# Peptides against a protein of PDB entry 7RZF: the designs that were tried, part 77

Target 1, 358 residues: chain A of PDB entry 7RZF
Amino acid sequence: PFQEEHLKQLYKIVPIKDIRNLYVTFPIPDLQKYYKSNPGHYLGHLIGHEGPGSLLSELKSKGWVNTLVGGQKEGARGFMFFIINVDLTEEGLLHVEDIILHMFQYIQKLRAEGPQEWVFQECKDLNAVAFRFKDKERPRGYTSKIAGILHYYPLEEVLTAEYLLEEFRPDLIEMVLDKLRPENVRVAIVSKSFEGKTDRTEEWYGTQYKQEAIPDEVIKKWQNADLNGKFKLPTKNEFIPTNFEILPLEKEATPYPALIKDTAMSKLWFKQDDKFFLPKACLNFEFFSPFAYVDPLHCNMAYLYLELLKDSLNEYAYAAELAGLSYDLQNTIYGMYLSVKGYNDKQPILLKKIIEKM
Target 2, 358 residues: chain A of PDB entry 7RZF as posed
Amino acid sequence: PFQEEHLKQLYKIVPIKDIRNLYVTFPIPDLQKYYKSNPGHYLGHLIGHEGPGSLLSELKSKGWVNTLVGGQKEGARGFMFFIINVDLTEEGLLHVEDIILHMFQYIQKLRAEGPQEWVFQELKDLNAVAFRFKDKERPRGYTSKIAGILHYYPLEEVLTAEYLLEEFRPDLIEMVLDKLRPENVRVAIVSKSFEGKTDRTEEWYGTQYKQEAIPDEVIKKWQNADLNGKFKLPTKNEFIPTNFEILPLEKEATPYPALIKDTAMSKLWFKQDDKFFLPKANLNFEFFSPFAYVDPLHSNMAYLYLELLKDSLNEYAYAAELAGLSYDLQNTIYGMYLSVKGYNDKQPILLKKIIEKM

## One batch from the design tools (peptide; aimed at target 1 G48 I83)

Design b2_p26_2 (made by RFdiffusion4)
Pose (drawn by RFdiffusion4):
Structure b2_p26_2 (pose): chain A 358 residues (1-358), chain P 26 residues (1-26)
Amino acid sequence: as target 2 above (358 residues)
Amino acid sequence: FKFFEEELIHEMATQEFLSTDQFSVH
C-alpha cells in the first residue's frame, strides 16, 4: 500500500490524551512464507534489546527516551511492515532528527558485522527449552489460537509454530536488513503541541494531522556517515537455565500451603507442587509499612521510589525476563509488593539482587 | 487507501505503543 509518492514523509498528529511518541515505519515484503529462519525475529531481537550498550540504553543515557519497542508488524497478506516505536520526554521532542539518526547509527552498526551464529543458536535453544516445558492451556482460547494458525502451516507442525527452528540462513537476514534504508522511511510524530497548526483532518474519526515531507537535507544527513555511537552487541547470557530436575515429594506432603515460620518479623506459606511437575516455581512477597498511605505526599513518594527502582533495574534484569524469569514490583495501598516467577534455577541471584538494589 | 491511512493515524493518536512482533519468551 505504500507507493513512493507517500514515502519519506513525516506526519504530525494531535492526540486528545497527553502523550508524546515517534513511529518509524518501514515497508517490507511478506516473510510468512519464511517460517523456518524467521529473519524478522532476528532483527527484532537485535534492535529492541535493553541492556549494556544497546539502542535503548544510549537514548536513556542522553535523557530523551523512556522505552522503545522493536520488531515487525504484520498486515493482511502479501505485505508486511517493520516498526520502531518510541515515546519521548519533554526535550526529546526537540531532537527527533537526532533520535532517528541514532536509530540508523545502530542499524549501520549491525550492517557492518551482519549475521551472528551464536545469537541464532541461543535463540533457538531458548525457544526449544521454552517449548519443552510449555505449560498447560486453558481449553477456550487455545483451540481458537490453533484454529487461527491452521490456515498457514501443514498438519504436522500445527503445534510447533514459531517454537522450533531448523536453519540459520544469513541471506534473508541480509535481505531484510537491506530494506531498512532512509529511502524507505515513514516518520510519524504524535504530540499535543500542534493544536492550532493542523490543516488536514480525518473524516472517519476526526483527528488532525499534517504533511511535512522531509526535505533531502536530513535524508542525506541520515545515510551519509554512520560509524557508531557507544553501541555494542549484547553479551553472553548467564540466565539460561541448566537445572531441569524435578525434586521428589517429601514425607510431610500437604494439599494446602502450610504456615512454617511464624515470627514477629515474617511468615511463610509453602507447598511442594504435586500436580504439574515443571521445573519452575513462583515466589511472592508483601512488605508492609504504616507510612505508605498516611497522606498524599507519602502515598505519592511510594510510586516515585518504586518506579525509579524499576527504572534503574530493568537494565540488569531484562536478561532474566528474556530467559523466562519474570519479576514484578509495584506498590499497594498498605505497603509494597514483589513477585518473582519462572524457572527454578536462578531465583536466588535475581531475588537477592532485587533486595540489595532495593 | 484514504480509509486505511486514517485508521492507522487514529491508532497512533490513541495508543502509546502499536503492536509489533518483537521476540520474547513466553

Design b2_p26_2_s1 (made by RFdiffusion4, then SolubleMPNN; from b2_p26_2, 14 letters changed)
Fold by OpenDDE base, seed 1:
Structure b2_p26_2_s1 (fold): chain B 358 residues (1-358), chain A 26 residues (1-26)
Amino acid sequence: as target 1 above (358 residues)
Amino acid sequence: FRKEEEEFLHELATNRFLPTKVWKVP
C-alpha cells in the first residue's frame, strides 16, 4: 500500500503535551501468520535492548536519548510497521540525523551477526515466564481480548499464542531486517519546538505538522552506515529463571518473620510465603557500620560508595529486570540497605554479582 | 490511506504510536 511517494518522508509534529519523541518507522509485510516465530519480537528485543553495547546505551552516553522502544505494530490490511521510538533530550532534538544513523549502524550490526538461535531461545523463555505468571486480567477485558485474538489464532492456541514461541525462523528475521532500510523509512519528530513552523493541519484532530521529503544525501548517508564497534549483541541473560518449584509450607510456619539465626555479627529473619505461593523471594539486608554517620565526611563517603556501587551494577540491571529480578541499594543512618526481589531461582546469581562489586 | 495517515499523526501527537508488543518488563 505504501508507494515510493510515502517513503523517505519526514514529519515534524506539534504535540499536545510537552514531549520530545522521534519515531523511525518501516512498513513491513503482515507477519501475523508467523506468530509462532514472531520475527518482529526478536528484532524488537535486540533493537530495544538496554544493556552494554545496545543502541540505547550509545544514545544515552551521548546525552541524546532517555528511552528507546522497538517493535512491530499492526497496520492496515496486508502490512505492519516496525517502529523504533526514542524519547529525545533537548540536545537529541538537534542530532536526529545522527541518532538515525546510529539506528542503521545497529541494524547493520544485526545483519552482520545474522539471526542467533540463542537470542530466540531467550525470548521464548522470557515469554514462557511471562505467560506462566501473568496477572489475572479483569474478565471483561480478557474476554474481549480473546474474542479479538480468535480472528488470528486457532482456538486451541488462543490462550498461548501471544506468548509461546515455537519456531526459530532465521529467514523471517532476515526478511524483516531487509525492510529496515533507509529507502523504506518514515521519520516523525514530535516537539513543541515546531509550534508556528508547521504548514499543515490534520483534519480530524487538528494536529499541526510539516511534511518534507528526506534529502537523498541523508538517505545515502544512512544507506552507507558502517559497522560501529560500540554496538554489540547482548550477552546471555543469566538471570532467566528455569526452576519454579514451590516449596511446601512448613508445619511450624509462622505468620511473622522468625529469628532463625542470631550471632554476634548477624541476625537472620525468615518468613515463608503463606499467601501468594509464587516462586519469588524478597531478600533484605541491612548492613550496620558505626562509621556510616559519624560525621559529614563519612556520610559523604558512604553516599559516594553507594553511587559507585550502583553504577558498577548497571550492566546487570536491565538483564535482571527482564528476568523479573530487581535490586535496591540505599544509604541508611546506620549503614546500607540492600534488597533483592523477584523470582527466587536466580537471586543467588544476582546477589553474588552485587557482593562481588562491593 | 488518508484516514490512516491522520490517525498516524494523531497517535504521534499523543504519544500513542507504540509497538504493540513492547518488551515492557512487567
Scores: peptide ipSAE 0.185, ipTM 0.782, DockQ to the pose 0.482
OpenDDE base, seeds 2, 3, 4, 5: peptide ipSAE 0.167, 0.182, 0.180, 0.165; ipTM 0.776, 0.787, 0.782, 0.781

Design b2_p26_2_s2 (made by RFdiffusion4, then SolubleMPNN; from b2_p26_2, 16 letters changed)
Fold by OpenDDE base, seed 4:
Structure b2_p26_2_s2 (fold): chain B 358 residues (1-358), chain A 26 residues (1-26)
Amino acid sequence: as target 1 above (358 residues)
Amino acid sequence: FRKELEEFLHELATNRFLPTNVWKLP
């Protein structure tokens, strides 16, 4: 167990590569026995969320952080860590204290809202989809992975334990949230800017670092983290597929796209999947405008239009991605290209959202 | 154009064809 002397510590680490990372680490109890509820995954999903009102959205808006990952990590036997890891900008490296303050403000928001069963259900559904449609792994790597996890899970559950959620445990979510406090924090900052400013060397890898106590004033500042009104729970993910029906191959299925609609304004080609038999589709739209490439002004207007459209769709992009949907919007010399790919069930919803913003 | 897209969406929602649809608007 980390003793009190190991808490409220700051590590300044010199990397070999030119990277800027912040690791905010909390010692937590061993949650392995709770894999069916996986409270660490629930919290990681929310803390690592990229939608409107998320921690990452706010930190990006300030220009301090590029990426954020939150989740549990295995430690020594009987201990785990909850880690929030961010990729820092040069400016973010100067604002580490404020970044961590925002982390605690978001955690405080999670405490104020309490555990949400609908969020758990979304995690359950997403993980079930990921399990069901998992790509084939290389046998050697897969066998080695399974052999490793056999130490943690019953043999009967070893294949499903990492994916299938079964139990909503708000008590365990609250228990983990209670460990995500400033008094229980360990901070590591990774930057080349600490070169020549370190006083210790790690024995295993020769990593140069400096350890210092976090000032009590800073801990108190984080303890007094208010509810930041910019932080909100995510909205329900409307893109999560629920229908996975695979339609039978038509007897007249062509190996190439067939023209199924031909009008003055549109042509539609269709090809059924004859190879993968997945509940997925690719929708590709090519829009033609005689004005798209007439002159530099029209080209710039078409470009600006797509940039504005993409910006207006940012609210859906992450939720769609989590649900296994993607879209692409590109300017062409003839107009615009739109592609929607992924699970077919909710593609009409995403496409409707795109059209509503056009 | 919007009407055609809405009609297409309706067709996609109602016609359970998992189309690898290449929709080209001329």
Scores: peptide ipSAE 0.029, ipTM 0.656, DockQ to the pose 0.012
OpenDDE base, seeds 1, 2, 3, 5: peptide ipSAE 0.021, 0.000, 0.006, 0.024; ipTM 0.564, 0.239, 0.402, 0.552; seed 1 fails the geometry check

Design b2_p26_2_s3 (made by RFdiffusion4, then SolubleMPNN; from b2_p26_2, 12 letters changed)
Fold by OpenDDE base, seed 3:
Structure b2_p26_2_s3 (fold): chain B 358 residues (1-358), chain A 26 residues (1-26)
Amino acid sequence: as target 1 above (358 residues)
Amino acid sequence: FKKEEEEFLHEMATNRFLPTNTWSLP
């Protein structure tokens, strides 16, 4: 177990690659036996959320962080870690203490709101979808993975244990939240800016690093993290599919897209899936504008428009992606291309939101 | 996503850039 001497530590690490990463790590109990409730996944889902009022949204708004991942990681035997990892901007590298303060403010928000059964249900539904429609893996890799996890799960559950949530355990969520405290933190900052400023070398890879104790004043600052009113729980994910009905193959189904609508302003081609039989669709739209590429000004305006449109859609992009929906927006020499892909059930919702922002 | 998170966590776990003692119990 980490002793007190290993807690409240800061590691400054020189990477081989030019990367800027922050790792905020908390020792937690072994949660393996709680795979049916997976409290670490619940917390990782919320802490790693990218929607409005999320930790990442606020840190991005400050220009400090590009990406954020939160979750549990296996540790030594009988211990796990909860890790919050962020990709730092150059500015974010200067504000690491404040970034971590915001992490503790968000964690404090999670404590204040308490465990939410609806969030667990969304995680359950998302994982059930992911399991049901899991892609075929390479047999050798899959067999090796399954053989490894047979040590942790009953044979009957080995295929489902990593996906299917069965039990809402608010007590376990609170137990893990109680470990996410400043007194239990280990911080690693990875940056080339520490080159020539390190005093230790790791034995296996020759990684240069410096270890420092985090000042008690900084720990106290994080312990006194208030409720930041910018942090909110996510809204319910409206993109989670609930209908997985596969329509029967049409008698006249062609191997090629058939023109099903022809108007002065639109043509529509359709091809039914005759191969995969998945409750998924690909919607592709080509918008034509004579102004899109008429001159350099209009070309740049069309580019700027798409960048602004993408930015305005960021509020939905993450929730859609979690639900197995994706969209793509591209400029063309003729105008714009839009693609919407994924589970067909909620595609109309995403498409409507895209069109309303356009 | 879970695979990318697991692959990312695994890439972080295998990230040759971090000292082993950063993630291990002494």
Scores: peptide ipSAE 0.028, ipTM 0.517, DockQ to the pose 0.067
OpenDDE base, seeds 1, 2, 4, 5: peptide ipSAE 0.026, 0.028, 0.028, 0.024; ipTM 0.630, 0.600, 0.518, 0.628; seed 4 fails the geometry check

Design b2_p26_2_s4 (made by RFdiffusion4, then SolubleMPNN; from b2_p26_2, 17 letters changed; failed a check: too like the target's own chain)
Amino acid sequence: DKKELEKFLNELATNKFLPTKTWKVP

Design b2_p26_3 (made by RFdiffusion4)
Pose (drawn by RFdiffusion4):
Structure b2_p26_3 (pose): chain A 358 residues (1-358), chain P 26 residues (1-26)
Amino acid sequence: as target 2 above (358 residues)
Amino acid sequence: SYFEEQKEKLEAAFSDEYMQFLEESL
C-alpha cells in the first residue's frame, strides 16, 4: 500500500491524552513464506535489545528516550511492515532528527558486520528449551490459536510453529537488512503541542495531522557517514539454563503450603510441586511498612523510588527476562511487593542482586 | 515465547491516534 508518492514523509498527529511518541515505519515484502530462517526475528532480536552498549541504552544515556520496541509488524497477506516505535522525553521532542540518525547509526553498525552464527545458535537453543518445557494450556483460547495458524502450515508442524528452527541463511538476513534504508522511511510524530497548527483532519475518527514531507537535507544527512556511536553487540548470555533435574518428593509431602518459619521478622509458605514436574518454580514476597501510605507525599515517593529501581535494574535483568526468568517489583498500599518466577537454576543470583540493588 | 512476547509488546505500544491515522491511509 505504500507507493513512492507517500514515502519519505513525516506526519504530526495531535492526541487527546498527553503522550509523546515517534514511529519509524519501513515497508518490506512478505516473509511468512520464510518460516524456517525467520530473518525478521533476527533483526528484531538485534534492534530491540536492552543491555550494555545497545540502541536503547545510548538513548537513555543522552536522556531522550524512556524505552523502545523493535521487531516487524505483519499486515494482511502479501505485504509486511517493520517498525521502530519510541516514546520521548520533554527535550526528546526537540532532537527527533538526531534520534533517527542514531537509529541508522545502529543499523549501519549492524550492516558492516552483518550475520552472526552464535546469535542464531543461541536463539534456536532458547526456543528449543522454551518449547521442551512448554507449560500446559487452558483449553479455550488454545484451540483458537492452533486453528488460527492452521491456514499457513502443514499438518506436521501445526504445533512446532516459531519454536523450532532448522537453518541459518544469511542471505535473507542481508536481504531484509538492505530494505531498511532512508529512501524507505515513514516518520510519524505524536505530540500534543500541535493544537492549532493542523490543516488536515480525519473523517472517520476526527483526528488532526499534517504533511511535513522531509526535505532532502536530512535524508542525505542520514545515509551519508555513519560509523558508530558507542554501540556494541550484545555479549554472551549467562542466564541460559543448564539444570533440568526434577528434585524428588521428600518424606513430609503435603497437599497445601505449610508454615515452616514463624518469627517476628518473617514467615514462609512452602510446597514442593506434585503435579507438573517442570524444572521451574515461583518465589514471591510482600514487604510491609507502616510509612508507605501515611500521607500523599509518602504514598508518592514509594512509586518514584520503586520506579527508579526498575529503571536502573532493567539494564542488568533484561537477559534474565529474555532467558525465561521474569521478575516484577511494584508497590502496594501496605508495603512493596516482589515476585520472581521462571526456570529453577538462576533464582538466587537474580533475587540476591535485586535485594542488594534495593 | 520470546517471539510472541515481543510481538505483543509491539502491538501494545501503539497509540489509538496512530492506529486511526494508519487505517485512514490504508

Design b2_p26_3_s1 (made by RFdiffusion4, then SolubleMPNN; from b2_p26_3, 12 letters changed)
Fold by OpenDDE base, seed 4:
Structure b2_p26_3_s1 (fold): chain B 358 residues (1-358), chain A 26 residues (1-26)
Amino acid sequence: as target 1 above (358 residues)
Amino acid sequence: SLFEKRKEELENSFSEEYENFLRSLL
């Protein structure tokens, strides 16, 4: 267990690669026995969320962070880490204290809202999708991985334990949230800007670093993190597939797209999947406008229209991507192109959202 | 899926260097 002397520490680390990362780490109890509830995954899903009102959205809006990942990681025997990792901009490197303040404000928001069963259900459903469609790893890698996992899980559950959530445990979520406190923080900043400013070398890899105590004033600032009104829980993800039925191949299925509708205003081609047999579809729409590229003004208007449309759809982009849906919108010389790809079940919902914004 | 990608990113976002560094400090 980390002694108090190992907490409230700042590590300035020189990377080999030109990277700028911030790692905010919290020692947490060993949660291995609670894998069926996986409270660290629940918290990682929320802290790592990219939708409106997320931690990442705020940090991106300030130009401080490019990416954010949050989650539980295995530690040594008897403890784990909860880690929030961000990719820092050059400006973000100067605002690490404020970035961490925002992390604690978001964590405080999670405490204030309390554990949400619907969020757990989304995590469960997303994991079930991921498990169901997980690509087969190479046999050698798979065998080695399973051998490692057998130390932690019953043999019958080894294949599923990493993915199947079964038990909503709000008590465990709260318990982990109670460990995500400034008094329990270890901060690591990784940047080449610390080159020549380090006083220690790590013995195993020769990593140059400096260790500093985080000032009590800074800890106190983080302890007094208020509820930032910009932070909100995500809305329910409407795009998570629940139906994975594969329709039988039609007897008259063509190897190429068949024209199934031909009108003055529209043509529709359809091809059934005859190869992969996945509950996925690709919807491609080409829109033709005689005005799209008639002159530079119309070209610019068509461009601006799509930029505005894309911006108006940003609220759905992350939720769709999490659910294994994607969309693409492009200007074409004839008008616009729309593509919707992924699991077929909720594609109509995403398509409707797109059309409602058009 | 982005979910798997994030799980992989969480697993991989620890540069071997940082993971090793964290382990060496344990």
Scores: peptide ipSAE 0.150, ipTM 0.778, DockQ to the pose 0.548
OpenDDE base, seeds 1, 2, 3, 5: peptide ipSAE 0.072, 0.128, 0.094, 0.108; ipTM 0.764, 0.777, 0.766, 0.789; seeds 1, 2 fail the geometry check

Design b2_p26_3_s2 (made by RFdiffusion4, then SolubleMPNN; from b2_p26_3, 13 letters changed)
Fold by OpenDDE base, seed 4:
Structure b2_p26_3_s2 (fold): chain B 358 residues (1-358), chain A 26 residues (1-26)
Amino acid sequence: as target 1 above (358 residues)
Amino acid sequence: SLYEKQREKLENSLSEEYQNFLDALL
C-alpha cells in the first residue's frame, strides 16, 4: 500500500518513444471481490466517455488532449490503481495543472450527480452483448486464462464473471469516487521534453525520471474544483442492441448479392448471411453526383461537406462504437460512400441520425 | 466485455516506461 510519502507526487519521465502522456493515478482498494458490481468500470466508463459533455470533449476543445482513457488497473495484492491517461498535445503539456483541474471538476460532477443505475444497466447490457458474441479463444489460451481467473472467481462463475454485471452498488461507486481526490493523486508526465532534466533512474529498466512533490497550493486548487457547467453525464446510448433474432435463411437465398430493386435513381443489392448467422448487417451506400469531381473546387467542397458531416455525427460515433455499431463516410471520385456496420437492431437509428445530418 | 475492452484500452494506452515505473513502485 502506498504510504503518505508516495502521494501528491509528480513524476517527470523520459520515454524512448516520442510520446506525451499524462497519467493521473489514484490508489484504490482491491475491488476484485466486487466484480459483480465493478464500480471501477462504471467510473472508467464515465470518465473515459467521449461524447458531448465528457472530460475528453472539454480537453479536446481546448486543444490540450487528443485521447483519454480511464479505468482501473490491478496493482499488488490488496490494492488497485484508478488511472486517467491522456495523450497530450504540445500545448497540453504546458497546461497539465489545468487538465488535472478539469479531471477533478468532472469527478466532482460525478459526485454531485451521484451513481446512476441506468448507466450501470447500460454497462451491464453492453457487457452481455460482448459476452454473447465473444469469439472462441484458442484452446491453449483459453485454458491458461481459465486457470488464472480461477484464483479470483468461483468455478461456476469463471466463464461469466468478467462479463456479467449483476449488482448495482452505488455505495461502492461512491467509495471509489472518495479515493479519486487530490490528496491521493500520483501524477506522471511522460515526455521527451524532460530529457536532461531528470535526476533519478529507475532501478529495473533504467527509465530516467524526476520526482517532485506537488505543491500544496496546487493540491488545494484541485481540492476546490468547482462544478464546471460544461461537464454533463452521457445521454442514454440508443444504439445498444436488444434484439438478436436471426432471420431464417430464405429458400432462394443467393450466394451473391441479388438485385432486388432497380430504378433510374437507385439500385439495391441484397445478400442474406449464409455463413456466420449473426444478428449483424452491413449497409453500404454509394452516392453518385455528377458534380463531385468535376473540378478542384467541387472536390474540395465535397470533402468539406463530408468533414462537416462527420463532425456533426461525432456525438453519436462513440455511443455507436460502444454498442458495436460503426459507420464510415468517404469521398469517392463519383460522390460519397456510406457504410453502416454492426448489430442490425439499431442500425436504422444510426442511419436515421446520419440522414438527419445530411 | 466492456470491462475487458476498457481494461485492454487502458493497458494498451500505458507506455512501457510508465508500466515499468508502476511495477517498480509496487
Scores: peptide ipSAE 0.344, ipTM 0.895, DockQ to the pose 0.738
OpenDDE base, seeds 1, 2, 3, 5: peptide ipSAE 0.334, 0.314, 0.330, 0.328; ipTM 0.893, 0.885, 0.889, 0.889

Design b2_p26_3_s3 (made by RFdiffusion4, then SolubleMPNN; from b2_p26_3, 16 letters changed)
Fold by OpenDDE base, seed 4:
Structure b2_p26_3_s3 (fold): chain B 358 residues (1-358), chain A 26 residues (1-26)
Amino acid sequence: as target 1 above (358 residues)
Amino acid sequence: SLAEKRREELENSLTEEYQNFLDALL
């Protein structure tokens, strides 16, 4: 069982695989009864955000972290954990204290801005999309899952409770934020660099580890985490679909793409979906330039252009992905290929953003 | 849901060693 003696502890864990992970964990109250507001998910959305001004963006910019995940995990009865997990670079492994300082600076930013209803609404809308288009689980797995969920939710809500946010509870968001403090932290670092430097073995699985108290000076440093001006709340996600209308199949729909526009400068093929009946589309653009591959210089310029374009679009990539949109940009020997895929409703917005950066 | 996806992402992000370690402390 979790005890207070486990607070302000650093665990150095030896993995079997060559991995480097940092886990920053906080004990939080059991929030299961608040599933309609899910404040842990709200915080996980912001802390785990990948857009400009995010925690991950800053940590990536320093070359310390590759990936970041934030969220709640079930614990024993009566408590949960909030976990921030990062994949560490070799350099990041040397800067764990500073990484955690940045985590607390971001958390302090969230406190300073306060709970945002629009962020909750985005989480709600994204969950609604995910619920609407959830894949059918395998019958055996589904039955077992439902049986487990019946212990937590009313029968009438079992199918929806994990998906549908209904109540904006800023008080609960603040309550969870108040638990995300240095005095409540448990830090685990997983790295092979600790091999031969451990003094304990976990009794159940034989995991080798070392436990150390985090120095009070380090805790104080994290407690005094100021506002870092690099951290910003995400902008509103413009890509969240709201229209899911499926157009009727045309009577003369061809099983193959039909040429619907033929001009000197462009050809357009169209095929209606006759199989999936989803409010999704795939837009593919092939651009032809006689200059794209005429010589090594032009080839390199075309490559550099596309890399710069991709970089300039990175601000939208995560928001688009969350909304079930994706884009792909590739150099071709003839020029450039662009693909936009996903829910059709906001594809024009993403396409416009791409064109504005071109 | 995004919550489930994030939970799944979080769960998938937990190394076996850390998960086992975390479970042993509960």
Scores: peptide ipSAE 0.211, ipTM 0.850, DockQ to the pose 0.721
OpenDDE base, seeds 1, 2, 3, 5: peptide ipSAE 0.200, 0.152, 0.172, 0.109; ipTM 0.851, 0.827, 0.841, 0.820

Design b2_p26_3_s4 (made by RFdiffusion4, then SolubleMPNN; from b2_p26_3, 11 letters changed)
Fold by OpenDDE base, seed 4:
Structure b2_p26_3_s4 (fold): chain B 358 residues (1-358), chain A 26 residues (1-26)
Amino acid sequence: as target 1 above (358 residues)
Amino acid sequence: SLFEKQREKLENSLSDEYKNFLDALL
């Protein structure tokens, strides 16, 4: 258990690699026994969300952060860490206090909204999908993994415990949120900018660092984090597959794509899956425009168009990815390429969203 | 699982220096 002296600390760490990371870490209780509800992962899902009104979206909009990850990490026996990790821009490195303020504003938003059963249900559904389509692990790795898991889970649950949410526990979500407070924070900043400014060396790996107490005024600033109206809970993920029906192979299924539509303006090729038997599809669209590569101006316009299109679709990209859907948009010398891949059930929704933005 | 992915994403996001630093504090 961290003593009070280990809390409200700032660590300035010198990396070997040219990286800029901020780690905001909270000691939390051991949540392993709560694997059926997994409140730490619920919070990690929301804090790490990349959609509109997310913490990442706001921090990106300010140019301070490139990426954000949130979640629980195992610690020593009897405790865990909740970590919010961000990749800092050069500007973000100057605004660490304000970044952390925004983190606490988002956490305060989560407290104000309270635990959401629908979010839990989405996490449950996503995990069920992931479990259902889990790739076969190699036997040696599988055996070693099971042996490790047997220390934590009942034998009958070992195969499912990491995948299946069963219990919505708002009380546990609130309990973890109550640990995500400024008085319980440990901040680490990893940056080469601290080279020659450190006074300590870590004993095991020789990592150079400086430890500083976070000023009480800064802690108080974070404790008084208001509700930032820019922060919103994610919308429901419309891309989560629910239908996993595999259509029977057609009697005359071709081993190669068959031309099923041939018109002056379009050709359509289709191949049924005869190998994987997954409720997945790959939709590929090639658009041909005589204007796409006529001159450098048209090339740049086509590029800019696609970048704007991608940006306009960014609101859906993360939710689609979580649901096992992906899209790709590329400029080609002849025009544009679009692919939509993943579970077939919600592909029409994603495709419609793409078309509506085109 | 979503949780495995989240955990993996987190673990992959942690620098070696930070991991080492966390381990040294345990």
Scores: peptide ipSAE 0.419, ipTM 0.911, DockQ to the pose 0.750
OpenDDE base, seeds 1, 2, 3, 5: peptide ipSAE 0.407, 0.395, 0.404, 0.399; ipTM 0.909, 0.904, 0.906, 0.905

